Peptides against a protein of PDB entry 7K3S. Designs and how they scored, part 5

Target 1, 60 residues: chain A of PDB entry 7K3S
Amino acid sequence: MEELSGKPLSYAEKEKLKEKLAFLKKEYSRTLARLQRAKRAEKAKNSKKAIEDGVPQPEA

## One batch from the design tools (peptide; made by RFdiffusion4, then SolubleMPNN)

Design b2_p26_3_s1 (from b2_p26_3, 26 letters changed)
Fold by OpenDDE base, seed 3:
Structure b2_p26_3_s1 (fold): chain B 60 residues (1-60), chain A 26 residues (1-26)
Amino acid sequence: as target 1 above (60 residues)
Amino acid sequence: EEELKKLEEERKKKEEKEKEEKEKEE
């Protein structure tokens, strides 16, 4: 059993954890924005193809 | 990416020092 020796994190360790968390939140937001852009681009390609192929898109 | 890598390298260096200190007590 690794004793998670519950030594209270020093002020410096807490600040480093806040910095890591802020970095991870920023990278998550950038990745999410990229994913949303990719999904919008895919929908726009599918809509162009459906118009070209004469297939009625189901209205949502 | 580089900032996360620096934080991971600093953590690894602390863990290596803690292992070396435990090996000196045994």
Scores: peptide ipSAE 0.195, ipTM 0.667, DockQ to the pose 0.009
Fold by OpenDDE base, seed 4:
Structure b2_p26_3_s1 (fold): chain B 60 residues (1-60), chain A 26 residues (1-26)
Amino acid sequence: as target 1 above (60 residues)
Amino acid sequence: EEELKKLEEERKKKEEKEKEEKEKEE
């Protein structure tokens, strides 16, 4: 059991945790933007394929 | 990914040194 020793984090440990948090927020936003781009690309592919297959597009 | 891995490795290396220093003082 790693006792989360209730020792106050040093200034250096707090700055490293802030840096880690900033990095994780940046990677989260990048991943979210990639996911949104992929979802838009899949909708565009499905629309192109449905036009090619002669399926009437659901009017948005 | 690489920066997160480096930060985790640096943390682990610091924790290992703190454990080794405690084990040397006992």
Scores: peptide ipSAE 0.213, ipTM 0.684, DockQ to the pose 0.009
Fold by OpenDDE base, seed 5:
Order: structure tokens, then C-alpha cells, then sequence
Structure b2_p26_3_s1 (fold): chain B 60 residues (1-60), chain A 26 residues (1-26)
């Protein structure tokens, strides 16, 4: 039996954990936005190359 | 990143002290 005998987190420890979670959520959202922008830029490069190379784009 | 690292180091130091306190009570 792992006794989770962890003393209840103090108010200050809970606030520090909320700040950590808010920071991680912000960095995740920033990274996700960068990834989405990169994927859009890659699609736009591939579309320009497909138009230049005379390859019909798959109609959406 | 640096703020997260400082907070992880503080957490690790607290966990290490709690382990050392448990080892002294056994």
C-alpha cells in the first residue's frame, strides 16, 4: 500500500502549482500556434510549387 | 524556462528534505 501520506499542500504550494500550470498552458498554446503556422506555411509552399510545376492540387 | 527550472529545483529540494526526514525517523 503506497500510503499517499503527503501532507495536504499549503495554500502557498497550491498557488505555486497554479502558476506553474498557467505557465505550461501558455507555453503549450505558443508552441501549438507556432506548429499551426508552420503547417500553414508548408502547405502554402507546396501549393506554390504545385502551381509552378503544373500539378493539379487535390480539390478540397 | 528559467522560472519553471527554479520552481522544479525548489520542489526537488523540498522532496529531498522530506525523504531525509523520513529516513531519520526509521
Amino acid sequence: as target 1 above (60 residues)
Amino acid sequence: EEELKKLEEERKKKEEKEKEEKEKEE
Scores: peptide ipSAE 0.211, ipTM 0.684, DockQ to the pose 0.009; fails the geometry check
Fold by OpenDDE base, seed 1:
Structure b2_p26_3_s1 (fold): chain B 60 residues (1-60), chain A 26 residues (1-26)
Amino acid sequence: as target 1 above (60 residues)
Amino acid sequence: EEELKKLEEERKKKEEKEKEEKEKEE
């Protein structure tokens, strides 16, 4: 058991940690949305190439 | 941990209210 033997966080330190957590959650969500968009764009690019190359796309 | 969870839920509830208030003002 790591005793959290730290002094109780001040109200200001708690608020600053909430802000950092909110920022990290926002950047995480933004990164996930970018990753999902990139995966969709890659699938759309591969679908366009498969149509151009005459290769039937396997229906997923 | 429980206090941080309660504070997160309270912030989420405030953000939902602020969104609902903005949606009623448009």
Scores: peptide ipSAE 0.180, ipTM 0.641, DockQ to the pose 0.013

Design b2_p26_3_s3 (from b2_p26_3, 26 letters changed)
Fold by OpenDDE base, seed 3:
Structure b2_p26_3_s3 (fold): chain B 60 residues (1-60), chain A 26 residues (1-26)
Amino acid sequence: as target 1 above (60 residues)
Amino acid sequence: KKELEELRKKLEEEEKKKKEEEEKLE
C-alpha cells in the first residue's frame, strides 16, 4: 500500500481524483432526488391518513 | 420511516466520501 499521505499528487492522480469526485457528486444528486421523492410519497400518505380517520396504515 | 432513514444515512456516507476526495485534491 503506497501511503499517498505526504507525496505531491501527480497530474494524473489529480485528474483521477477529479473524475472520482464528479462521480460521487452524481451519486449524491441521485440519492438526494430519491430522498425528495420518498419525502413527497410519505407526505402524500400522511395527507391521505388525515382523510381516512380509521385505518392504521403499516409503518414502512 | 426506514427507507427515509436509509436514504439519509446513504447521503451522509456519500457526503463523507466527497469530503475525503476533496481533501486529497487540496
Scores: peptide ipSAE 0.501, ipTM 0.905, DockQ to the pose 0.024; fails the geometry check
Fold by OpenDDE base, seed 5:
Structure b2_p26_3_s3 (fold): chain B 60 residues (1-60), chain A 26 residues (1-26)
Amino acid sequence: as target 1 above (60 residues)
Amino acid sequence: KKELEELRKKLEEEEKKKKEEEEKLE
């Protein structure tokens, strides 16, 4: 790892880093979208439980 | 709860890797 800190990256190395960065940005956006779906699903579970615990069972 | 924590941890790891690759381009 020590020899790379002093040499200017070649054009080809910079393009490979840009491709990696584009991939990482895409994975980040997918994970973020999944997190937002999971947060909505958790809220929907909590609201269903609040309705189920808040409705008195009709006494027979 | 566990799935949200795993997704948060994964998002933080992806953000760290993104920052490390951005720093190499600067």
Scores: peptide ipSAE 0.489, ipTM 0.904, DockQ to the pose 0.019
Fold by OpenDDE base, seed 2:
Structure b2_p26_3_s3 (fold): chain B 60 residues (1-60), chain A 26 residues (1-26)
Amino acid sequence: as target 1 above (60 residues)
Amino acid sequence: KKELEELRKKLEEEEKKKKEEEEKLE
């Protein structure tokens, strides 16, 4: 992949990078939302197991 | 555990790619 790190980017190249950055920000937000759901699901599994094992639930 | 680690790793890779494209825009 060409190391364009030393060439002045054209307006069209800058717009293409902005579009790619917007796409990456969107994918990041989707992955973050998935991670937050997975963390909540893990907490819910651990809470269900702790109830089954007779461990006091931490109050919410 | 594994799914959270994979999602964390993916998030770090996405952050890295985002930084590499931000650096090219500056």
Scores: peptide ipSAE 0.497, ipTM 0.904, DockQ to the pose 0.022
Fold by OpenDDE base, seed 4:
Structure b2_p26_3_s3 (fold): chain B 60 residues (1-60), chain A 26 residues (1-26)
Amino acid sequence: as target 1 above (60 residues)
Amino acid sequence: KKELEELRKKLEEEEKKKKEEEEKLE
């Protein structure tokens, strides 16, 4: 990666970075939502396995 | 287990990329 760390970014470069940030924020939100679904699905699998293994479910 | 770990790792990589692009705007 060329270190652009020494030159003031043009208006067009700043707008391109803002578009990239908006894209990354959207991808992050999608991954977060997928992680939350996967956590719920893993909890549900563990609960189903505990029932199947004859382990008394902890009463909620 | 593996899917949750992969999703956590991906989320961390996306957060890192977001910070690197935020730093370029400052």
Scores: peptide ipSAE 0.499, ipTM 0.904, DockQ to the pose 0.077

Design b2_p26_4_s1 (from b2_p26_4, 12 letters changed)
Fold by OpenDDE base, seed 3:
Structure b2_p26_4_s1 (fold): chain B 60 residues (1-60), chain A 26 residues (1-26)
Amino acid sequence: as target 1 above (60 residues)
Amino acid sequence: EKEEEKKKEEEKKEEEERKKLLEEEK
């Protein structure tokens, strides 16, 4: 099974790898946008709780 | 349905490119 490491990738194999890379980049960007929304929602929850509990927010 | 149609169109493009490569090797 060692004869594939020395052959140049076919055009079709290169395009398939580009498509897989484009898909992975899209899913990465979606995951980052989800993480950023989650962090904003957590900050907003913590700020509301700090006001309700009468605790002065630690200024950043 | 739209995701399966897109996957069939992509598979058809890959097959057409594979046919072109096999024709250029003759």
Scores: peptide ipSAE 0.169, ipTM 0.712, DockQ to the pose 0.010
Fold by OpenDDE base, seed 4:
Structure b2_p26_4_s1 (fold): chain B 60 residues (1-60), chain A 26 residues (1-26)
Amino acid sequence: as target 1 above (60 residues)
Amino acid sequence: EKEEEKKKEEEKKEEEERKKLLEEEK
């Protein structure tokens, strides 16, 4: 465990951490959107395949 | 010395991750 040395972070270190946090939030949102798109694509593929295989679609 | 080297390695890794993510967006 690196002890977060109880030294107050400099202004420059705080700004770097804010930029890193903003970047990570952007990437989280991008990854979440990608995951949601992938889940929709898999549902659409499974629905198309179930129609092709003659499986009764569960009524929504 | 070892703490500064680790900080430089982490900064380099973060820059490489940023470059990869900018390349996947093109």
Scores: peptide ipSAE 0.133, ipTM 0.666, DockQ to the pose 0.021
Fold by OpenDDE base, seed 1:
Structure b2_p26_4_s1 (fold): chain B 60 residues (1-60), chain A 26 residues (1-26)
Amino acid sequence: as target 1 above (60 residues)
Amino acid sequence: EKEEEKKKEEEKKEEEERKKLLEEEK
């Protein structure tokens, strides 16, 4: 039984956890930006095909 | 000595990146 009982994390342990959290937030933001770019590129490919196939784009 | 200085420089870079990420979230 790992007693999760109540030892306050050391200041150094808290800083390391904040650093890890910042790193994870950065990698998350990079992954989101990559995903958004991929979705935009996919929409741009689909729109080029829809124009080539003579399908009226739904006006936004 | 050089390893502790390198560790402090790395901690400072991580703190600066942390500050940038907290500023971009505003």
Scores: peptide ipSAE 0.163, ipTM 0.684, DockQ to the pose 0.018
Fold by OpenDDE base, seed 2:
Structure b2_p26_4_s1 (fold): chain B 60 residues (1-60), chain A 26 residues (1-26)
Amino acid sequence: as target 1 above (60 residues)
Amino acid sequence: EKEEEKKKEEEKKEEEERKKLLEEEK
């Protein structure tokens, strides 16, 4: 576990960390949007099957 | 010299990881 606890981060190191954080936040938001689309698509597939099987949809 | 070379190698690795993550999202 490297000793990051003793040196003030340079301006360049702080900017690099901000860029990494901005990138990770962007990728997280994209992944979250993809997950939400996948969950909507799963619900839409399950609703089509339940209509075909004559099962009442749980009203939201 | 060796410290600048290490910095350039680390920057290339970070760019490659960023590129891989962007390619997996397509």
Scores: peptide ipSAE 0.143, ipTM 0.674, DockQ to the pose 0.020

Design b2_p26_4_s3 (from b2_p26_4, 18 letters changed)
Fold by OpenDDE base, seed 3:
Structure b2_p26_4_s3 (fold): chain B 60 residues (1-60), chain A 26 residues (1-26)
Amino acid sequence: as target 1 above (60 residues)
Amino acid sequence: KEEEKKKKEEKEKKKKKDEEILKKLK
């Protein structure tokens, strides 16, 4: 195991890592919300098409 | 004086690297 013999992070370095982590969490949540919206829109298109084409929905 | 200049330059290089990493994540 490489000992992480790094000098202790300064207060400013810790705050910069917290900012980077907060940014990454925000971009992750935006991407996840976009993916969930896309999946809901696809399901809503498929259900409308199944009603128009007279095809019985496969029960889940 | 020379060691203090080297320490200031190293801190500025570290700030520029941190800004470049944040630009690559946007």
Scores: peptide ipSAE 0.179, ipTM 0.664, DockQ to the pose 0.012
Fold by OpenDDE base, seed 5:
Structure b2_p26_4_s3 (fold): chain B 60 residues (1-60), chain A 26 residues (1-26)
Amino acid sequence: as target 1 above (60 residues)
Amino acid sequence: KEEEKKKKEEKEKKKKKDEEILKKLK
């Protein structure tokens, strides 16, 4: 692994790192939104089953 | 001429590595 420790990043390398970071932030936000939607859908299914089965919902 | 050709080839190799990294993240 060539140690990047000695050369200042060029303008082009900095812009490429900004593009990679923006892409990673977008994919992270998309994955997080999917996970949150899945958890909400699971909670809604469990709540519907708890009402149908006569089980007391845990009060929030 | 030869030094400019080597510099163009190195830039193309860096671009291909960057595209491969972005492809592995999708």
Scores: peptide ipSAE 0.187, ipTM 0.668, DockQ to the pose 0.012
Fold by OpenDDE base, seed 2:
Structure b2_p26_4_s3 (fold): chain B 60 residues (1-60), chain A 26 residues (1-26)
Amino acid sequence: as target 1 above (60 residues)
Amino acid sequence: KEEEKKKKEEKEKKKKKDEEILKKLK
């Protein structure tokens, strides 16, 4: 385990890292929700096409 | 007095860099 040999973070530096981490978690959650909506929309499009083309859906 | 001025300027430069990073992530 490489010891992170760094000066102890000040209170202000720790708070700034918490803000950056909270922001990154928020953007991750938004991106994940967008990806999940996109996958659902793709599945719905493929389902509509397979009903139109008479092709059986691969059940998972 | 000069060392305190340099320390204040360095803190301000660090704040500006941290704001720029947050703007690039948004």
Scores: peptide ipSAE 0.183, ipTM 0.669, DockQ to the pose 0.012
Fold by OpenDDE base, seed 1:
Structure b2_p26_4_s3 (fold): chain B 60 residues (1-60), chain A 26 residues (1-26)
Amino acid sequence: as target 1 above (60 residues)
Amino acid sequence: KEEEKKKKEEKEKKKKKDEEILKKLK
């Protein structure tokens, strides 16, 4: 197994990586929330069209 | 001298939080 021959990260480098990870997690969560909202909005548009077109809604 | 002690304490509090984050990621 290759030794991760990475020089021991300085305390400052570890902090910078944690800040980057926290930022990335925040942006990921925001992106997921936007995606979920978009999917809900799409379902609401499709349900409104299906009601207008007289198509029986698939029962959940 | 007091400002240097406060800065050392803040760095130590940060290190402890960081070790806790590292433990939660393992």
Scores: peptide ipSAE 0.173, ipTM 0.694, DockQ to the pose 0.010

Design b2_p26_5_s2 (from b2_p26_5, 12 letters changed)
Fold by OpenDDE base, seed 3:
Structure b2_p26_5_s2 (fold): chain B 60 residues (1-60), chain A 26 residues (1-26)
Amino acid sequence: as target 1 above (60 residues)
Amino acid sequence: SEAERRRREEEERRRREEEEEERKRE
């Protein structure tokens, strides 16, 4: 592991980076959850339409 | 520090509450 030879971050800089990392992790999880729900909703919509159109569902 | 432990425990609690609320909406 290359130790990036930089000046040690102050306590305030470390806390600000921790807060930013927590925020980014939260927004990532929220976006992932939204994407998964959208994919499930799209599959459910496509399945309803395929049943209505008489198209056989692709086996999983 | 004790303050850092309390902050971490609060963040873990909030994450569990959000994951539980998400599970109740599915």
Scores: peptide ipSAE 0.194, ipTM 0.752, DockQ to the pose 0.014
Fold by OpenDDE base, seed 5:
Parts: sequence; structure tokens; C-alpha cells
Structure b2_p26_5_s2 (fold): chain B 60 residues (1-60), chain A 26 residues (1-26)
Amino acid sequence: as target 1 above (60 residues)
Amino acid sequence: SEAERRRREEEERRRREEEEEERKRE
């Protein structure tokens, strides 16, 4: 087993990694919210088109 | 400290990038 003999990260390096992780989590959540909104808009567009094309919508 | 100055500058840059990306949606 290679010991993770990396020099212990300084307090400043640990705080910088926490800030980067918080930023990446925020950007991930923002991108996920955009993707979910796009999928809802696509579903709404497809439902509108299926009604216009006379395709019976399955009752939910 | 120099490390605190660099952290503040990086945070301010991030805030400006977020604000510019919000303004591009309006």
C-alpha cells in the first residue's frame, strides 16, 4: 500500500480546497437546476406538440 | 497577510464573474 506520504496540507491550503469545493457544489447545483428546467420545458413542448398532432395523452 | 489579500481578490473575482453571468440572463 503506497502510504499517502503527501506532506500534510497547511491550514491555508485546506481552506482554499474547501472554498473550491463550495464553489464547485454551487455550480453543480446551478447546472442541475438549468438541466431540470430544460427537461420540464422539453416535456411541455412535446405535450403541446402531441395535442396539436391529435395524439391522445395518457392520463396520469 | 498576503494570503488573506489573495483570498479576498479571488472571492471578489468570483463575485464579479457571477454578477456578469446573471446580467447576461436579463
Scores: peptide ipSAE 0.214, ipTM 0.742, DockQ to the pose 0.010
Fold by OpenDDE base, seed 1:
Structure b2_p26_5_s2 (fold): chain B 60 residues (1-60), chain A 26 residues (1-26)
Amino acid sequence: as target 1 above (60 residues)
Amino acid sequence: SEAERRRREEEERRRREEEEEERKRE
């Protein structure tokens, strides 16, 4: 077995990494939800403009 | 809380079992 030659992380270091990972996952999910909301709002604005400008909407 | 202590003890037990299993595979 290739020993991944790193000193084994202490209990406290592993717990700190779990906490950081949980925080990072939460911030990722929050950012993804904001991005998805922004893309939906942009699509809705573009669709509204296409109706106002008399441009045929490509049916999705 | 008591529930938080039990969850920590269970996670620590699982970790010891994983470390013992890893040591048995080396």
Scores: peptide ipSAE 0.187, ipTM 0.743, DockQ to the pose 0.009
Fold by OpenDDE base, seed 4:
Structure b2_p26_5_s2 (fold): chain B 60 residues (1-60), chain A 26 residues (1-26)
Amino acid sequence: as target 1 above (60 residues)
Amino acid sequence: SEAERRRREEEERRRREEEEEERKRE
């Protein structure tokens, strides 16, 4: 396998990368939760509109 | 604090998982 012929990262650089990764994972999870809430809210709006417009909802 | 212990245990678990994943890529 290709030798990662890079200078070994210092302990401080590794810790900084771990902190950055933890931050990015937290922001990803927060963004995913927002997206899931938005999709649920959109489905709920479309469902309400379909009821109001007299369109038979497909039974799930 | 109990919350600080859980954070330390989670960080230590993540470190072991990262070291194992690195070892699996060699």
Scores: peptide ipSAE 0.174, ipTM 0.711, DockQ to the pose 0.013

Design b2_p26_6_s1 (from b2_p26_6, 13 letters changed)
Fold by OpenDDE base, seed 5:
Structure b2_p26_6_s1 (fold): chain B 60 residues (1-60), chain A 26 residues (1-26)
Amino acid sequence: as target 1 above (60 residues)
Amino acid sequence: KEEEKKKEEEKKRKEEEEKLRKELEE
């Protein structure tokens, strides 16, 4: 039994935490979109190298 | 007075967003 004896957060403290959470979700989504673009760019580079090296691309 | 309070809150929000950006770049 851990008594979470923390005083209930005020309305202002809850809104501040909600703003921080919204900011973190936005930066996470930006980072995920950057990672997905990087992974697509890497696949496109590997496809160009495989065409140059005469390796048959797996037909999708 | 209300416009000055809104400007101070916006400044404080930008300072917190900048701290969170630095913590995500380490």
Scores: peptide ipSAE 0.188, ipTM 0.699, DockQ to the pose 0.012
Fold by OpenDDE base, seed 4:
Structure b2_p26_6_s1 (fold): chain B 60 residues (1-60), chain A 26 residues (1-26)
Amino acid sequence: as target 1 above (60 residues)
Amino acid sequence: KEEEKKKEEEKKRKEEEEKLRKELEE
């Protein structure tokens, strides 16, 4: 564990870190939404393929 | 010019966001 015993971050460095964190949170949310969309699309593809293959879908 | 400094800072911010975007796409 490198001790973060560095000089207190300047106001400008703190604002830059806040901007970086806001950007990373936005990209995380975007990636999560893409992953959820991909999983839904894969389930919809697999269900369409199961119908095409004559496999009775398990009624939910 | 204070406006020119603000425009350079905005450009630098966009370049840092683009670097972070490339690092997340790799």
Scores: peptide ipSAE 0.194, ipTM 0.697, DockQ to the pose 0.013
Fold by OpenDDE base, seed 2:
Structure b2_p26_6_s1 (fold): chain B 60 residues (1-60), chain A 26 residues (1-26)
Amino acid sequence: as target 1 above (60 residues)
Amino acid sequence: KEEEKKKEEEKKRKEEEEKLRKELEE
């Protein structure tokens, strides 16, 4: 394990890292919500197409 | 002066968020 032997972070550096982490968490949550919407939209397209093509949907 | 400093700090924050957003899109 490489020891992260860095000088103790200043208060300002810690606040900057907290802000970066808060931003990354927000973008992660946004991306996850987009992925979940995309998966729901894909399922809805597949369901609509399977009704049109007369193909039985795989049970979830 | 204090309000101007707060506006400059908010601008720098938005510029850092935009840079991080570009880095996550690459």
Scores: peptide ipSAE 0.190, ipTM 0.691, DockQ to the pose 0.013
Fold by OpenDDE base, seed 1:
Structure b2_p26_6_s1 (fold): chain B 60 residues (1-60), chain A 26 residues (1-26)
Amino acid sequence: as target 1 above (60 residues)
Amino acid sequence: KEEEKKKEEEKKRKEEEEKLRKELEE
């Protein structure tokens, strides 16, 4: 069993890790929002093609 | 001296954020 007896992180190292984690969460949220916009744009393109191809849109 | 140290720390933070951004874009 490899003892992960890593030295206790200093206060400064913990704050640096919190800043990195906050940055990572922000970039994740931006990427997720980009993916959601891309999926909406793809659905809108597929809906426009289905209307052009004479396929009845399922009424919501 | 303290303001220069703060600017250097901010620069280092921006360089680390840019590295992490590049690693996430690969």
Scores: peptide ipSAE 0.193, ipTM 0.695, DockQ to the pose 0.013

Design b2_p26_6_s2 (from b2_p26_6, 13 letters changed)
Fold by OpenDDE base, seed 2:
Structure b2_p26_6_s2 (fold): chain B 60 residues (1-60), chain A 26 residues (1-26)
Amino acid sequence: as target 1 above (60 residues)
Amino acid sequence: EEEERKKKEEEEKKKKEEEERRKKAE
């Protein structure tokens, strides 16, 4: 267990944490956008297949 | 902003090195 040293974080440590948080926020936003595109593409495939199979789409 | 970060990181390194020198001289 790294001791969470109850010492105030230095300026350099705070900036390094801000950079890590900015990176994680960027990767989260990219992943969320990818997931949303994948869900839209899946819905579009299911809609196309349901039209071909004559099955009524569940209303969203 | 990045240059100020580097300057402050260098200043913090110098302060830590000075503190370590003081602790070795005691």
Scores: peptide ipSAE 0.196, ipTM 0.747, DockQ to the pose 0.005
Fold by OpenDDE base, seed 4:
Structure b2_p26_6_s2 (fold): chain B 60 residues (1-60), chain A 26 residues (1-26)
Amino acid sequence: as target 1 above (60 residues)
Amino acid sequence: EEEERKKKEEEEKKKKEEEERRKKAE
Protein backbone atom coordinates (compact mmCIF):
# COMPACT_ATOMS: atom_id res chain seq x y z
CA MET B 1 0.00 0.00 0.00
CA GLU B 2 1.89 3.08 -1.18
CA GLU B 3 1.23 5.69 1.49
CA LEU B 4 -0.55 8.69 -0.08
CA SER B 5 0.41 10.26 3.30
CA GLY B 6 3.01 12.93 2.35
CA LYS B 7 2.00 15.31 -0.49
CA PRO B 8 -1.02 17.65 -0.67
CA LEU B 9 -3.05 16.68 -3.74
CA SER B 10 -2.61 19.09 -6.65
CA TYR B 11 -5.61 21.10 -7.88
CA ALA B 12 -5.88 18.81 -10.95
CA GLU B 13 -5.82 15.66 -8.75
CA LYS B 14 -8.56 17.13 -6.49
CA GLU B 15 -10.77 18.00 -9.50
CA LYS B 16 -10.19 14.52 -11.02
CA LEU B 17 -11.25 12.99 -7.67
CA LYS B 18 -14.37 15.25 -7.55
CA GLU B 19 -15.30 14.15 -11.11
CA LYS B 20 -14.75 10.48 -10.18
CA LEU B 21 -16.87 10.93 -7.03
CA ALA B 22 -19.68 12.61 -9.03
CA PHE B 23 -19.54 9.77 -11.60
CA LEU B 24 -19.65 7.07 -8.88
CA LYS B 25 -22.60 8.83 -7.13
CA LYS B 26 -24.49 8.93 -10.47
CA GLU B 27 -23.79 5.22 -11.18
CA TYR B 28 -24.80 4.31 -7.60
CA SER B 29 -28.14 6.18 -7.97
CA ARG B 30 -28.73 4.52 -11.38
CA THR B 31 -27.95 1.05 -9.98
CA LEU B 32 -30.19 1.65 -6.93
CA ALA B 33 -33.07 2.74 -9.21
CA ARG B 34 -32.57 -0.43 -11.34
CA LEU B 35 -32.54 -2.63 -8.21
CA GLN B 36 -35.73 -0.99 -6.86
CA ARG B 37 -37.41 -1.45 -10.29
CA ALA B 38 -36.32 -5.12 -10.42
CA LYS B 39 -37.67 -5.77 -6.88
CA ARG B 40 -41.02 -4.11 -7.81
CA ALA B 41 -41.19 -6.17 -11.04
CA GLU B 42 -40.43 -9.40 -9.11
CA LYS B 43 -43.18 -8.63 -6.55
CA ALA B 44 -45.61 -7.91 -9.43
CA LYS B 45 -44.69 -11.24 -11.13
CA ASN B 46 -45.08 -13.16 -7.86
CA SER B 47 -48.47 -11.52 -7.19
CA LYS B 48 -49.65 -12.32 -10.75
CA LYS B 49 -48.49 -15.95 -10.34
CA ALA B 50 -50.22 -16.23 -6.93
CA ILE B 51 -53.51 -14.96 -8.46
CA GLU B 52 -53.14 -17.37 -11.42
CA ASP B 53 -52.39 -20.34 -9.08
CA GLY B 54 -55.52 -19.60 -6.95
CA VAL B 55 -53.41 -18.97 -3.82
CA PRO B 56 -55.01 -16.35 -1.53
CA GLN B 57 -52.59 -13.41 -1.30
CA PRO B 58 -51.65 -12.69 2.29
CA GLU B 59 -53.51 -9.47 3.07
CA ALA B 60 -50.90 -6.85 3.85
CA GLU A 1 -10.97 28.80 -1.69
CA GLU A 2 -12.65 27.92 -5.04
CA GLU A 3 -11.73 31.29 -6.64
CA GLU A 4 -8.08 30.94 -5.53
CA ARG A 5 -7.99 27.40 -7.01
CA LYS A 6 -9.53 28.65 -10.29
CA LYS A 7 -6.95 31.48 -10.46
CA LYS A 8 -4.09 28.95 -9.96
CA GLU A 9 -5.58 26.67 -12.68
CA GLU A 10 -5.80 29.59 -15.13
CA GLU A 11 -2.19 30.59 -14.34
CA GLU A 12 -0.98 26.95 -14.85
CA LYS A 13 -2.95 26.75 -18.14
CA LYS A 14 -1.39 30.05 -19.31
CA LYS A 15 2.10 28.77 -18.37
CA LYS A 16 1.49 25.50 -20.30
CA GLU A 17 0.26 27.43 -23.36
CA GLU A 18 3.40 29.64 -23.22
CA GLU A 19 5.62 26.50 -22.97
CA GLU A 20 3.81 24.97 -26.00
CA ARG A 21 4.40 28.22 -27.96
CA ARG A 22 8.13 28.09 -27.05
CA LYS A 23 8.29 24.42 -28.16
CA LYS A 24 6.71 25.30 -31.56
CA ALA A 25 9.17 28.19 -32.09
CA GLU A 26 12.25 25.86 -31.74
Scores: peptide ipSAE 0.156, ipTM 0.716, DockQ to the pose 0.005
Fold by OpenDDE base, seed 5:
Structure b2_p26_6_s2 (fold): chain B 60 residues (1-60), chain A 26 residues (1-26)
Amino acid sequence: as target 1 above (60 residues)
Amino acid sequence: EEEERKKKEEEEKKKKEEEERRKKAE
């Protein structure tokens, strides 16, 4: 195992890391947007149940 | 930018040389 711990990264290594970082940022943003949509859908289901159960929704 | 391009070309050349050495060892 060559410990890359002291050598300056090559141009190709830097570009490959930049591409990997861009990919990871895209997948993170996609996952976060999915989570936010799921949380909004859950709140909308809970609000429908609260109306059906006669529970007063907190006025916004 | 030109220095980065030259460094990229040198690294691609080194990678081709390493691949050729690997093919000669097989």
Scores: peptide ipSAE 0.149, ipTM 0.731, DockQ to the pose 0.005
Fold by OpenDDE base, seed 1:
Structure b2_p26_6_s2 (fold): chain B 60 residues (1-60), chain A 26 residues (1-26)
Amino acid sequence: as target 1 above (60 residues)
Amino acid sequence: EEEERKKKEEEEKKKKEEEERRKKAE
């Protein structure tokens, strides 16, 4: 019987996966913060343009 | 930290070798 019991990951493989996961979480958080800053900057540009064009802003 | 990691890797390798010896003796 080929037990499809996927070979238990070694301690070193688990630690390498934890390090990779920590790196990916850090890069995800940086990318998310950049995206949120870009969206805020876009909203601020659109708001400035709508004030300049005399368009009533929807009340927040 | 690296020395402790290496020690645990060696212990896990030893445990795997012992399990393979057990499976070969059965």
Scores: peptide ipSAE 0.195, ipTM 0.763, DockQ to the pose 0.005

